Peptides against a protein of PDB entry 1IK9. Designs and how they scored, part 128

Target 1, 211 residues: chain A of PDB entry 1IK9
Amino acid sequence: MERKISRIHLVSEPSITHFLQVSWEKTLESGFVITLTDGHSAWTGTVSESEISQEADDMAMEKGKYVGELRKALLSGAGPADVYTFNFSKESCYFFFEKNLKDVSFRLGSFNLEKVENPAEVIRELICYCLDTIAENQAKNEHLQKENERLLRDWNDVQGRFEKCVSAKEALETDLYKRFILVLNEKKTKIRSLHNKLLNAAQEREKDIKQ
Target 2, 207 residues: chain A of PDB entry 1IK9 as posed
Amino acid sequence: MERKISRIHLVSEPSITHFLQVSWEKTLESGFVITLTDGHSAWTGTVSESEISQEADDMAMEKGKYVGELRKALLSADVYTFNFSKESAYFFFEKNLKDVSFRLGSFNLEKVENPAEVIRELIAYALDTIAENQAKNEHLQKENERLLRDWNDVQGRFEKAVSAKEALETDLYKRFILVLNEKKTKIRSLHNKLLNAAQEREKDIKQ
Target 3, 195 residues: chain B of PDB entry 1IK9 as posed
Amino acid sequence: MERKISRIHLVSEPSITHFLQVSWEKTLESGFVITLTDGHSAWTGTVSESEISQEADDMAMEKGKYVGELRKALLSVYTFNFSKESAYFFFEKNLKDVSFRLGSFNLEKVENPAEVIRELIAYALDTIAENQAKNEHLQKENERLLRDWNDVQGRFEKAVSAKEALETDLYKRFILVLNEKKTKIRSLHNKLLNA

## One batch from the design tools (peptide; made by RFdiffusion4, then SolubleMPNN)

Design b2_p18_2_s3 (from b2_p18_2, 13 letters changed)
Fold by OpenDDE base, seed 2:
Structure b2_p18_2_s3 (fold): chain B 211 residues (1-211), chain C 211 residues (1-211), chain A 18 residues (1-18)
Amino acid sequence: as target 1 above (211 residues)
Amino acid sequence: as target 1 above (211 residues)
Amino acid sequence: SEEDKEGFEKYRELREKE
């Protein structure tokens, strides 16, 4: 079961923050349970998949688009843009909400709610859910923080090894070239010495021919 | 202002989850505001630094140790170990809590609370704080998740570069040695050729002397 | 020799292209 609690303001009671809880299985399209509370009273209703489909049809809206609008209205809370207006009558227990566009407001949906006999239980359970969610999110944060610290250490270790490898590669190349030059110079000196000996031998032979 | 909400069970009402809110400035030692609610009624009291000091003295406990016990009792909630027992009388508005040890239970503290006239406001504000905390923790989780993904990518990139650097270092060494051997072999061949020419010249000179 | 220099220079150029 998925659950979302949002703050809303009712047109009839703009000074009192209300809490809108929506609970559903897998997808909002399959139906949901809606609960409204002011921290003293609570009202609950169930919305079926058939009612969602009927409202989409009555609005001449594609069901997936309609469910998308329901999700924005009911789960995101009224985002900072007052795009959604919420209305509730305590007398009729009729809840409805409108989407406000530039030139037109239209009713997005309506639900009949029932007053909860023991609102304190609903409120306590709602607070429990909030506290559990906080604890879960804190545990996730601590885990992600530890993982982040681990990854940063691992990155620093590999980076340090990489820099050492680069430096060692350059040093190796330089050292090998220096050693190569030394040995080559020795061989070149030996070749020059042998050439000079050959030249001297040829000159001596030419002297021996000239007596 | 710092704030913590915990679930507690009262000895008198073990079937009803109560919520204990504690609010303080910087340190719990400087005093705090305590609020108890059952989701219908609320009770609030203020505990001063002087009262905390007096309770520590009356217990013959060092103040820092006493504040440490208060923090465990009031902020951590009753951890899974029922080490702390909470009592509240709705009639007297007297709240007290005990620490349970193996062989001894002792009163850790007591507070006089006052019944809140409009508990719905306190409850709404408590729910608002929970929802805000959830939103903050979610934003932190999303940030840490993105950072974790970034660090993992960066680690993989450096690791791949490091592996390439290691392989390139080994290949470089091998290639340099191969090239070195080739050039050395050429120089050795030239030295051998020059030595043979010197030997031949010496043999020809010895023939010319015998002739 | 010029050949030994050319061999070394070609080796540098080949590495700068990798």
Scores: peptide ipSAE 0.017, ipTM 0.819, DockQ to the pose 0.004; fails the geometry check
Fold by OpenDDE base, seed 3:
Structure b2_p18_2_s3 (fold): chain B 211 residues (1-211), chain C 211 residues (1-211), chain A 18 residues (1-18)
Amino acid sequence: as target 1 above (211 residues)
Amino acid sequence: as target 1 above (211 residues)
Amino acid sequence: SEEDKEGFEKYRELREKE
């Protein structure tokens, strides 16, 4: 089961932060449980997949688009620009929400809730879920931080090896050329020596012909 | 201000999870505010630095050690092995906690709390803090995840460059040797040719003398 | 020649020791 808790403000009670919990299995489209609380009272309702489909049809909205709007409204709260307005009557237990556009507002959905007999249990469970989520997220953060530090060390190690490899390649080329020049110079000296011996032999032969 | 919320179980109400909030400025040693709630009622007390010092003295415990035990008890809950036992009387508003060792238990501290007139406000604020903490931790997780993905890409890039550098070093060495051998062989061929010319010249001279 | 192989091998051995 997936869960999201959001803070919302009700039009009737704008000074009192309410908390909207939505719980669902795999996808919000398959239905959800909605819980509203003010920290003293709690109200719960179950919305089925068939009810979601019916609400989409009644609005003449494509189901995927409607579910997309439900997700934004119920899982994100009012949004950054008060795009969604929430209304709740404690007397009728009727919850409804509107999408506010610049020049047009429309009712996005409505749900009948039931007052919870033991709101303290719902509130305690909600706080437990928040604390568990905090602990899980902290553990993930610590893991990611350690992994980040590992990756940075590994990067620095490979970078240092790469720089050494580049330097070693350049040094290798330079050394090979130096050694090559030395051996070539020895061979050139031998060639010059042999040429001089040939010249001397030719001069001696010319002297022997001139007697 | 720093804050920690923990779940605790009271000896008098073991079936009902209570929440212990501790709030402090910089260090727990400088004093703290303690808030207890069951999701319906709330109780608050303020503990000063002087009271912490007095409790440490009364226990004949070094202050730093005592504050270390307070931190473990109040910021970690019962601990993994029920090391700390919490007691609260709703009638007297007296909160006390014990450290349980294998063969010895002792009272670690005690505080007088006051029943909050509007517990719903305290509960709402506590939930708000949890939601804010979740949002902050999620943002940190997303940031660390993106950074880890970046570092992994950078590591793979440098690793690939390093492997190419190693291969290029080996290829360079092999190529330079091949070229060196070719040039050396040319010089050796010239040396052999010059030696043969010297031998022929010597044979011609020997023929001229026998002539 | 064998001398050239020996010179080349000595050159390789010297580089494996550096």
Scores: peptide ipSAE 0.017, ipTM 0.818, DockQ to the pose 0.004; fails the geometry check
Fold by OpenDDE base, seed 1:
Structure b2_p18_2_s3 (fold): chain B 211 residues (1-211), chain C 211 residues (1-211), chain A 18 residues (1-18)
Amino acid sequence: as target 1 above (211 residues)
Amino acid sequence: as target 1 above (211 residues)
Amino acid sequence: SEEDKEGFEKYRELREKE
């Protein structure tokens, strides 16, 4: 089961933060359980897939788009600056929400809720879920932090090896060329010496022919 | 202000999860505000640095060690399997906790709490803090995940460059030696040719002298 | 020699293209 708790402000009680819990299986489209609480009282309702489909049809909205709007409204936690307005009557237990656009506001959905007999259990369970979520997220953060530190070390190690490899390649090239030039110069000197000996021998032979 | 919310089980109400909130400035040693709630009622008390010091003295425990035990007891969220046992009287508003060791249990601390007149405000604020903490931790997780992915890419890039550098160094050495051998062989061939010409010239001169 | 320079320059050019 997936679960989201969000803060909402009710039009009727704008000074009191309410909490909207939505619980669903796999997809919000399959239906969901909605719970509203003010930290003292709680109200719960179940919304079926058929009700979601009916509301989409009544709005003349494509079901996937409608479910997308429901997800934004019910799972994002709208404040007073949000495009969604929430209304709830504690007397009728009727919950409805509107999407406010620049030039038009329209009802996006409505639910009949039931007052929870023991709101403290719902509130405790909600707080437990929040604390569990915090603990899980902290454990994930600690794991990711350790992994980032590992990756950074590994990156620095490879970077240092790479820089050493580049320097070693340049040094190798320079050394090989220096050695090559030395050996070539020795061979060139030997060639020049042999040519001079040939020239001298030719000149001596030309002198011997001229007696 | 630092804040921690933990789940505790009271000896008097072992079936009902209670929430223990502790709020402090910089260090728990400087004093703290403790809040207990069952999701319906709330109780709050303020513990001063002087009270902490007095409790440490009464226990004949070094203050830093005592504060360390307070931190473990009050901030870790002890369940029934924990070394800490929590007791609270709703009538007297007296909260105390014990450390249970294998052969000894002792009172670690005690606080007089006051019943909160509007527990819903405290509960709402507690839920708000949990939701804010979840949002902050999620944002940190997303950031760390993106950084992890970046570091992994950067590591792979440097690793690939390093492997290419190693291969290029080996290829360079091999190519330079091959070219060097070719040029050296050409020079050696020229030296051999010049030596043969010198030998022939010397043999011709020796023939001309015998002639 | 010019030939030794040309061989060296061709080697540099080949490396800049890899």
Scores: peptide ipSAE 0.018, ipTM 0.820, DockQ to the pose 0.005; fails the geometry check
Fold by OpenDDE base, seed 4:
Structure b2_p18_2_s3 (fold): chain B 211 residues (1-211), chain C 211 residues (1-211), chain A 18 residues (1-18)
Amino acid sequence: as target 1 above (211 residues)
Amino acid sequence: as target 1 above (211 residues)
Amino acid sequence: SEEDKEGFEKYRELREKE
């Protein structure tokens, strides 16, 4: 079961933050349970898949698009820039919400809620869920932080090895060239010496032929 | 201001989860505000630095150690293995908690609370704090996740460069040695050829002298 | 030899292009 709690403001009670809990199985499309509370009273309603489909049909909206709007409204609250407006009558237990566009507002959905007889239990469970979520998120944060520190160490280790490899490559190349030049010059000197000996021998032979 | 909310069980109401909020400035030692709620009623008390010091003195406990016990009890709830037991009388508004050791239980602290006239406001604010904490922790998680993904990419990039550097070093060494051997062998062949020419010239000269 | 110079120059040119 998935759950999301958001803060909402009711048009009828703009000074009192309300909390909207939505719970569902796998997808919001399959239906959901909505719970509204002001911290004193609570109201709950179950919305079936058939009701969601009917609301989409009544709006002449494709079901997937409608469910996408439900997700934005009910799981994210009003969203940025008051795109969704929430209304609730405590007398009728009728909850409805509107999408506000630039030039038009339209009712996105409406639900009949029932007043919870023991709101304290609902509120306690809601707070428990929040505290559990905090603990889970803290554990994830600590894990990610440790992993981050590990990855940073591993990066530094490889970076240091890479820099050593670059330096070693440059040093190797320089050393090999120096050694090559030395040996090459020795061989060139030997070749020059042997050529001079051949020239001298040829000159001596030419002298011996000329008596 | 720092705040911690924990779940506790009261000895008088073991079936009803209570929530203990503690709020303080910088250090718990400087005093704190304690709020207890069952999701319907709320009770609040302020504990001063002087009261904390007095409780430590009355217990013949060093203040830093006492504050350490307060932190464990009030900020972590009962802790593992029911080390702390919480008691509250709704009639007297007297809150006290005990530390349970293997062979002895002792009162760690006691506070007079006052019933909040508007518990719904306290409960709403508590839920708001939980939701804000969830959002902050989610944002931290998302940030750490992105940073981990970045560090992993950076590690892979450096690792790939390192492997290329190793391969390039080996290839360079092999190439330089091959080239060196080729040139060296050419020079050795030239030296051998020149020596043979010198030997032949010497043999021809020895024939000319015997003639 | 001129060939030994050409071999060194070609190697230098290859390194400047990487």
Scores: peptide ipSAE 0.017, ipTM 0.819, DockQ to the pose 0.004

Design b2_p18_2_s4 (from b2_p18_2, 15 letters changed)
Fold by OpenDDE base, seed 1:
Structure b2_p18_2_s4 (fold): chain B 211 residues (1-211), chain C 211 residues (1-211), chain A 18 residues (1-18)
Amino acid sequence: as target 1 above (211 residues)
Amino acid sequence: as target 1 above (211 residues)
Amino acid sequence: SEEDKEGFKLYQELREKE
């Protein structure tokens, strides 16, 4: 089961932070359980897939789009201020919410809730869920931090090897060319020596022909 | 101000999860505010540095060691089961906790609390803190995840450059030697040709002398 | 060729000195 707790403000009680818990299976479209609390009282209702479909039809909105708006309204909490307005009557247990556009507000949904007999149990469970979520997120943070440290070490190691490889390539090229030039110069010197010997032999032969 | 919320069980009410909030400035040693709630009622007390020092002295324990035990007891929540036992009387508002060792249990600390007149406000603030902590931890997780993805990309890029550098070094070496051998062979062929010319010139000169 | 063998030997000798 997926769950989201959001902080909301009711139009009727703007000074008192309320908490809206929504819980669902796989997709919000399949229905959800909604729980409202002020930290003293709690109210719960179940919204079925059929009710969601009916609300979408009544709004003449495509179901997927409607569910998308429900998700924004009910799961975002204090999204960008004032986009969604929440209303609840403690007397009628009627909960409804509106989307506020620039020129128009419209009702996005409405639910009948029931007052919970033991609100302390609901509140304790909610706090437990928050603490469990904090612990899970902390464990994930610690894991990601260790992984970052590992990746950074691995990056530094490869970077150092790469820099050494670049330097070694340049050094190898320079050394090979130096060695090549030395050997080539030896061969050039030998060629020059042999040419001089040929010239001297030709000059001596020309002297021998001239007695 | 630092804060920690822990889930605890009271010996008197083991079936009802309680929440222990501890808040302090910089170090727990400087004193702290303790808040206990069952999701319906709340109790708060302030523990001063002088009270902590007195409890350490009464226990004949070094203050730093005592504060270390307080930190484990009050901030760990459900640490390893049964090491710390929490007791609270709703009638006297007396809170005390014990450390359970294998053969001995001893009282680690005791505090007088006061019943909060508006427990809903304390509970709402506690839930708000939990939700804010979840949001902060989620933002940190998202940041660390993005950083991991960056580090992994950077590692892959450097690794790929390193592999290319290794291959390029080997290819360069092989190519330079091939080119070197070709040029060297040309020079060797020229030396052989010049030697043959010298031998022929010597043979012709010897013929001219015998003539 | 015998020349290639000598060049290759020189290549090997240069590699063995690294």
Scores: peptide ipSAE 0.015, ipTM 0.818, DockQ to the pose 0.004; fails the geometry check
Fold by OpenDDE base, seed 3:
Structure b2_p18_2_s4 (fold): chain B 211 residues (1-211), chain C 211 residues (1-211), chain A 18 residues (1-18)
Amino acid sequence: as target 1 above (211 residues)
Amino acid sequence: as target 1 above (211 residues)
Amino acid sequence: SEEDKEGFKLYQELREKE
């Protein structure tokens, strides 16, 4: 089960922060449970997949688009631009929300809620969920931090090995050429010596012919 | 200001989860504000640095050790081993906690709390803090995840360059030796040719003398 | 030839010193 808690402001009580909890299985389209609380009272309602489909049809909106707007409204709250306005009557337990555009506002959805008999239990469970979520996120943060430190060490190690490999390649090339030049010069000296011996032998033969 | 919320169980109400909020400036030793709630009622008290020092003295415990135990009790709750037991009287607003060891239990601290007139406001603020903390931790997680992905890419890139450098070093050595052998063999062939010319010249001279 | 042995020995000595 997935859950999202958001902070909202009700038009009827703009000075009192309310909390909107939405709980669903896999997809919001399959239906959800909505819970509203002011920290003293709580109200809950269940919305079925059929109700979501009916609301989309009543709005003449494509279901995927409607569920997309529903997701933005109920899981993100009003957002920083007050795009969604929330209304709730404590007397009728009727919850509805509107999408506000520059030139037009329209009702996006409406739900009948029921007042919770024991709101303290709902509030305690909500706080427990928040604390558990904080603990899970802290554990994930600590894990990711340790992995980042590991990856940074591993990167530094391979970078240092790479730099050594580059330097070793250049040194190897230089050394091999130096050694090659030494051996080549030895063979060139031997060739020169043999040519001089041939010239001397030719000069001696020319002297022997001239007697 | 630092804050920690923990889940605790009261000996008097073991079936009802309570929440213990502790708020302090920089160090817990400098004093703190403690808030207890059951999701319906709330109680708050302020503990000064002088009270903490007095409690440490009354226990004949070194202040740093006492503050260390206080931190474990109030910021971590009972822990998984039920090392700390919490007691609260709603009638007297007296809060006290004990450290439980195998052979002995002792009172670690006690505080007089005051019942909050508007508990809903305290509960709403507590939930707001939890939601804000979740959002901050999510943003940190997303940042660390992106950095982790970056570091992994950078590691793979350097590793691939390192492997190419190793292979290129081996290939360079092999190529330079092959080229060296070709040039050396050319010079060896020239030396052999010059030696044969010297042998032929010596044989011709020996024929001319016999002649 | 002795020169080929010396050249091969020198080549081996150059390889063994790397």
Scores: peptide ipSAE 0.012, ipTM 0.817, DockQ to the pose 0.004
Fold by OpenDDE base, seed 5:
Structure b2_p18_2_s4 (fold): chain B 211 residues (1-211), chain C 211 residues (1-211), chain A 18 residues (1-18)
Amino acid sequence: as target 1 above (211 residues)
Amino acid sequence: as target 1 above (211 residues)
Amino acid sequence: SEEDKEGFKLYQELREKE
């Protein structure tokens, strides 16, 4: 079961924060359970896949688009822009919400809720879920932090090896060239010496022929 | 203000999860506010630094050690080992907790609470704090995840450069030695050719002297 | 590679000094 809890403001009670819980099995499209609470009372309703399909048809909206709007309204909480307005009657237990656009406002959906007999149990379970979610998120944060520290160490190690490899490549190239030049100069000196010996031998032969 | 909410079980109501909120400014040692709720009623008390000091003295415990025990009892929740037992009387509003060791159990602390007139406000604020904490932890998780992905990319990039540098160093060494051997062999061939010319010139001179 | 060009250039300079 998936669950989302959102803080909402009702038009009828704008000074009292309400909490909207939505629970579903796999997809919001297959139906969901909605729970509203003010921290004292709770109200719950079940919305079926057939009701979602009917609401989409009544709105002349494609079902996937309609479910996308439901997801934004019911799961996101009212973002900082008052795009969604929530209404609830405690007398009729009728919940409805509107999408407010710049030039048009329209009812997005409506649900009949039932007053929960034991609201304290629902509230306790809601708080438990919040605390469990905090603990899970803290464990994920600690894991990700340890992984970040590991990756940073591994990066520093490879970076240091890379810099050493670059420097060692440059040093190797320089050393090999220096050694090469030394040996080549020795060979050039030996070639020059042999040429001078050949020239001297030729000069001596010309002297021996002249006698 | 720092705050911690823990799920606890009362000895008097073991089937009903209670929530223990502790709030303090800087240090738990300087005093704190304690709130107990069952999701319907709430009870609050203020514990001063002087009361904490007095309880530590009455226990013949060093204050820092006592505050350390308070922190474990009140902020950690009962860990999986039932080391701390919580008791509350709704009639007297008297809250106390015990530390259970293998061979000894002792009262760690006790507080007089007052019943909150508007428990719904306290419960709503508690749920708001949980939801805000979830949102903060989610934002931290998303940040850490993005940083992990960055560090992993950066590591892969440096690792790939390092492997290329190693291969390039080995290739450079091999190439430089091959080129060096080629040039040295050319110089050796030239030296041999010059030596043969010198030997031939010496043999011709010996023929001319015999002639 | 640029390194091959530089090594070849140095090889040529060494040959021309011969």
Scores: peptide ipSAE 0.014, ipTM 0.818, DockQ to the pose 0.004; fails the geometry check
Fold by OpenDDE base, seed 2:
Structure b2_p18_2_s4 (fold): chain B 211 residues (1-211), chain C 211 residues (1-211), chain A 18 residues (1-18)
Amino acid sequence: as target 1 above (211 residues)
Amino acid sequence: as target 1 above (211 residues)
Amino acid sequence: SEEDKEGFKLYQELREKE
């Protein structure tokens, strides 16, 4: 089961933060359980797949698009943009919400809720879920932090090895050229010496021809 | 202000999860506000720095050690180890908790709480804090995840550059040696050619003398 | 040739110092 808790404001009670819990299996399209609480009372309702389909048809909206709007309204929390307005009557237990566009507001959905007999249990369960979610997110954060530290160490290690490889390549090239020049100079000296010997031999032969 | 909410079980009401909120400024040693709730009622008390010091003295415990035990008892949640037992009387509003060791249990602290007149406000504020903490932790998780993905890309990039550097070093060495051998062989061939010319000149001179 | 041996020896000495 998936769950989302959102903070909402009711048009009828704008001074009191309410909490909207939505619970569903795999997809919101298959239906969901909605719970409203003010921290004292709680109200719960079930919305079926057939009701969602009927509401989409009544709105002349494609079902996937309608469910997408429900997800934004009911799961995201009322973002700072006041795009969704929530209404609830405690007397009738009728919950409805509207989408506000620039020039038009329309009812996105309406649900009949039932007052929970023991709201304290629902509130405790809601707080438990929040605490469990905090613990899970903290454990994930600690894991990701340790992984970041590992990846940073691994990066620094490879970076250091890379810099050493670059330096070693430059040093190797320099050393090989130095050694090459030494051997080349030795061979050039030997060639010069042999040329001088040939010149001397030719001069001696020219002297022997000239008696 | 720092805050921690923990789930606890009271010895007097083991079937009902209670929530213990502790709020403090900078350090628990300077005092704290404690709030207990069952999702219907709430009780709050304030513990001063002087009370903490007195309790530490009464226990013959060093203050820093005592505050360390308070932090474990009141902030960690009752971990699965049942090391801390919590007691509360709704009639007297007396809250006390014990540390359980193998052969000894001792009272770690006791506080007088006061019943909150509007528990719904306290409960709503507690839920708001949980939701805010979830949102903050989610944002941190998303940030750390993106950083992990960045670090992994950076690591793979440097690793690939390092491998290319190693291969390029080996290729450079091989190429330099090949070029060196070619030039060396040319010089050796020239030396051999000059020696042959010297030998021929010496043979011609020997013919001229015998002639 | 002895010169080829010296060149090879120098090459080996170059390799043994790695």
Scores: peptide ipSAE 0.012, ipTM 0.818, DockQ to the pose 0.004

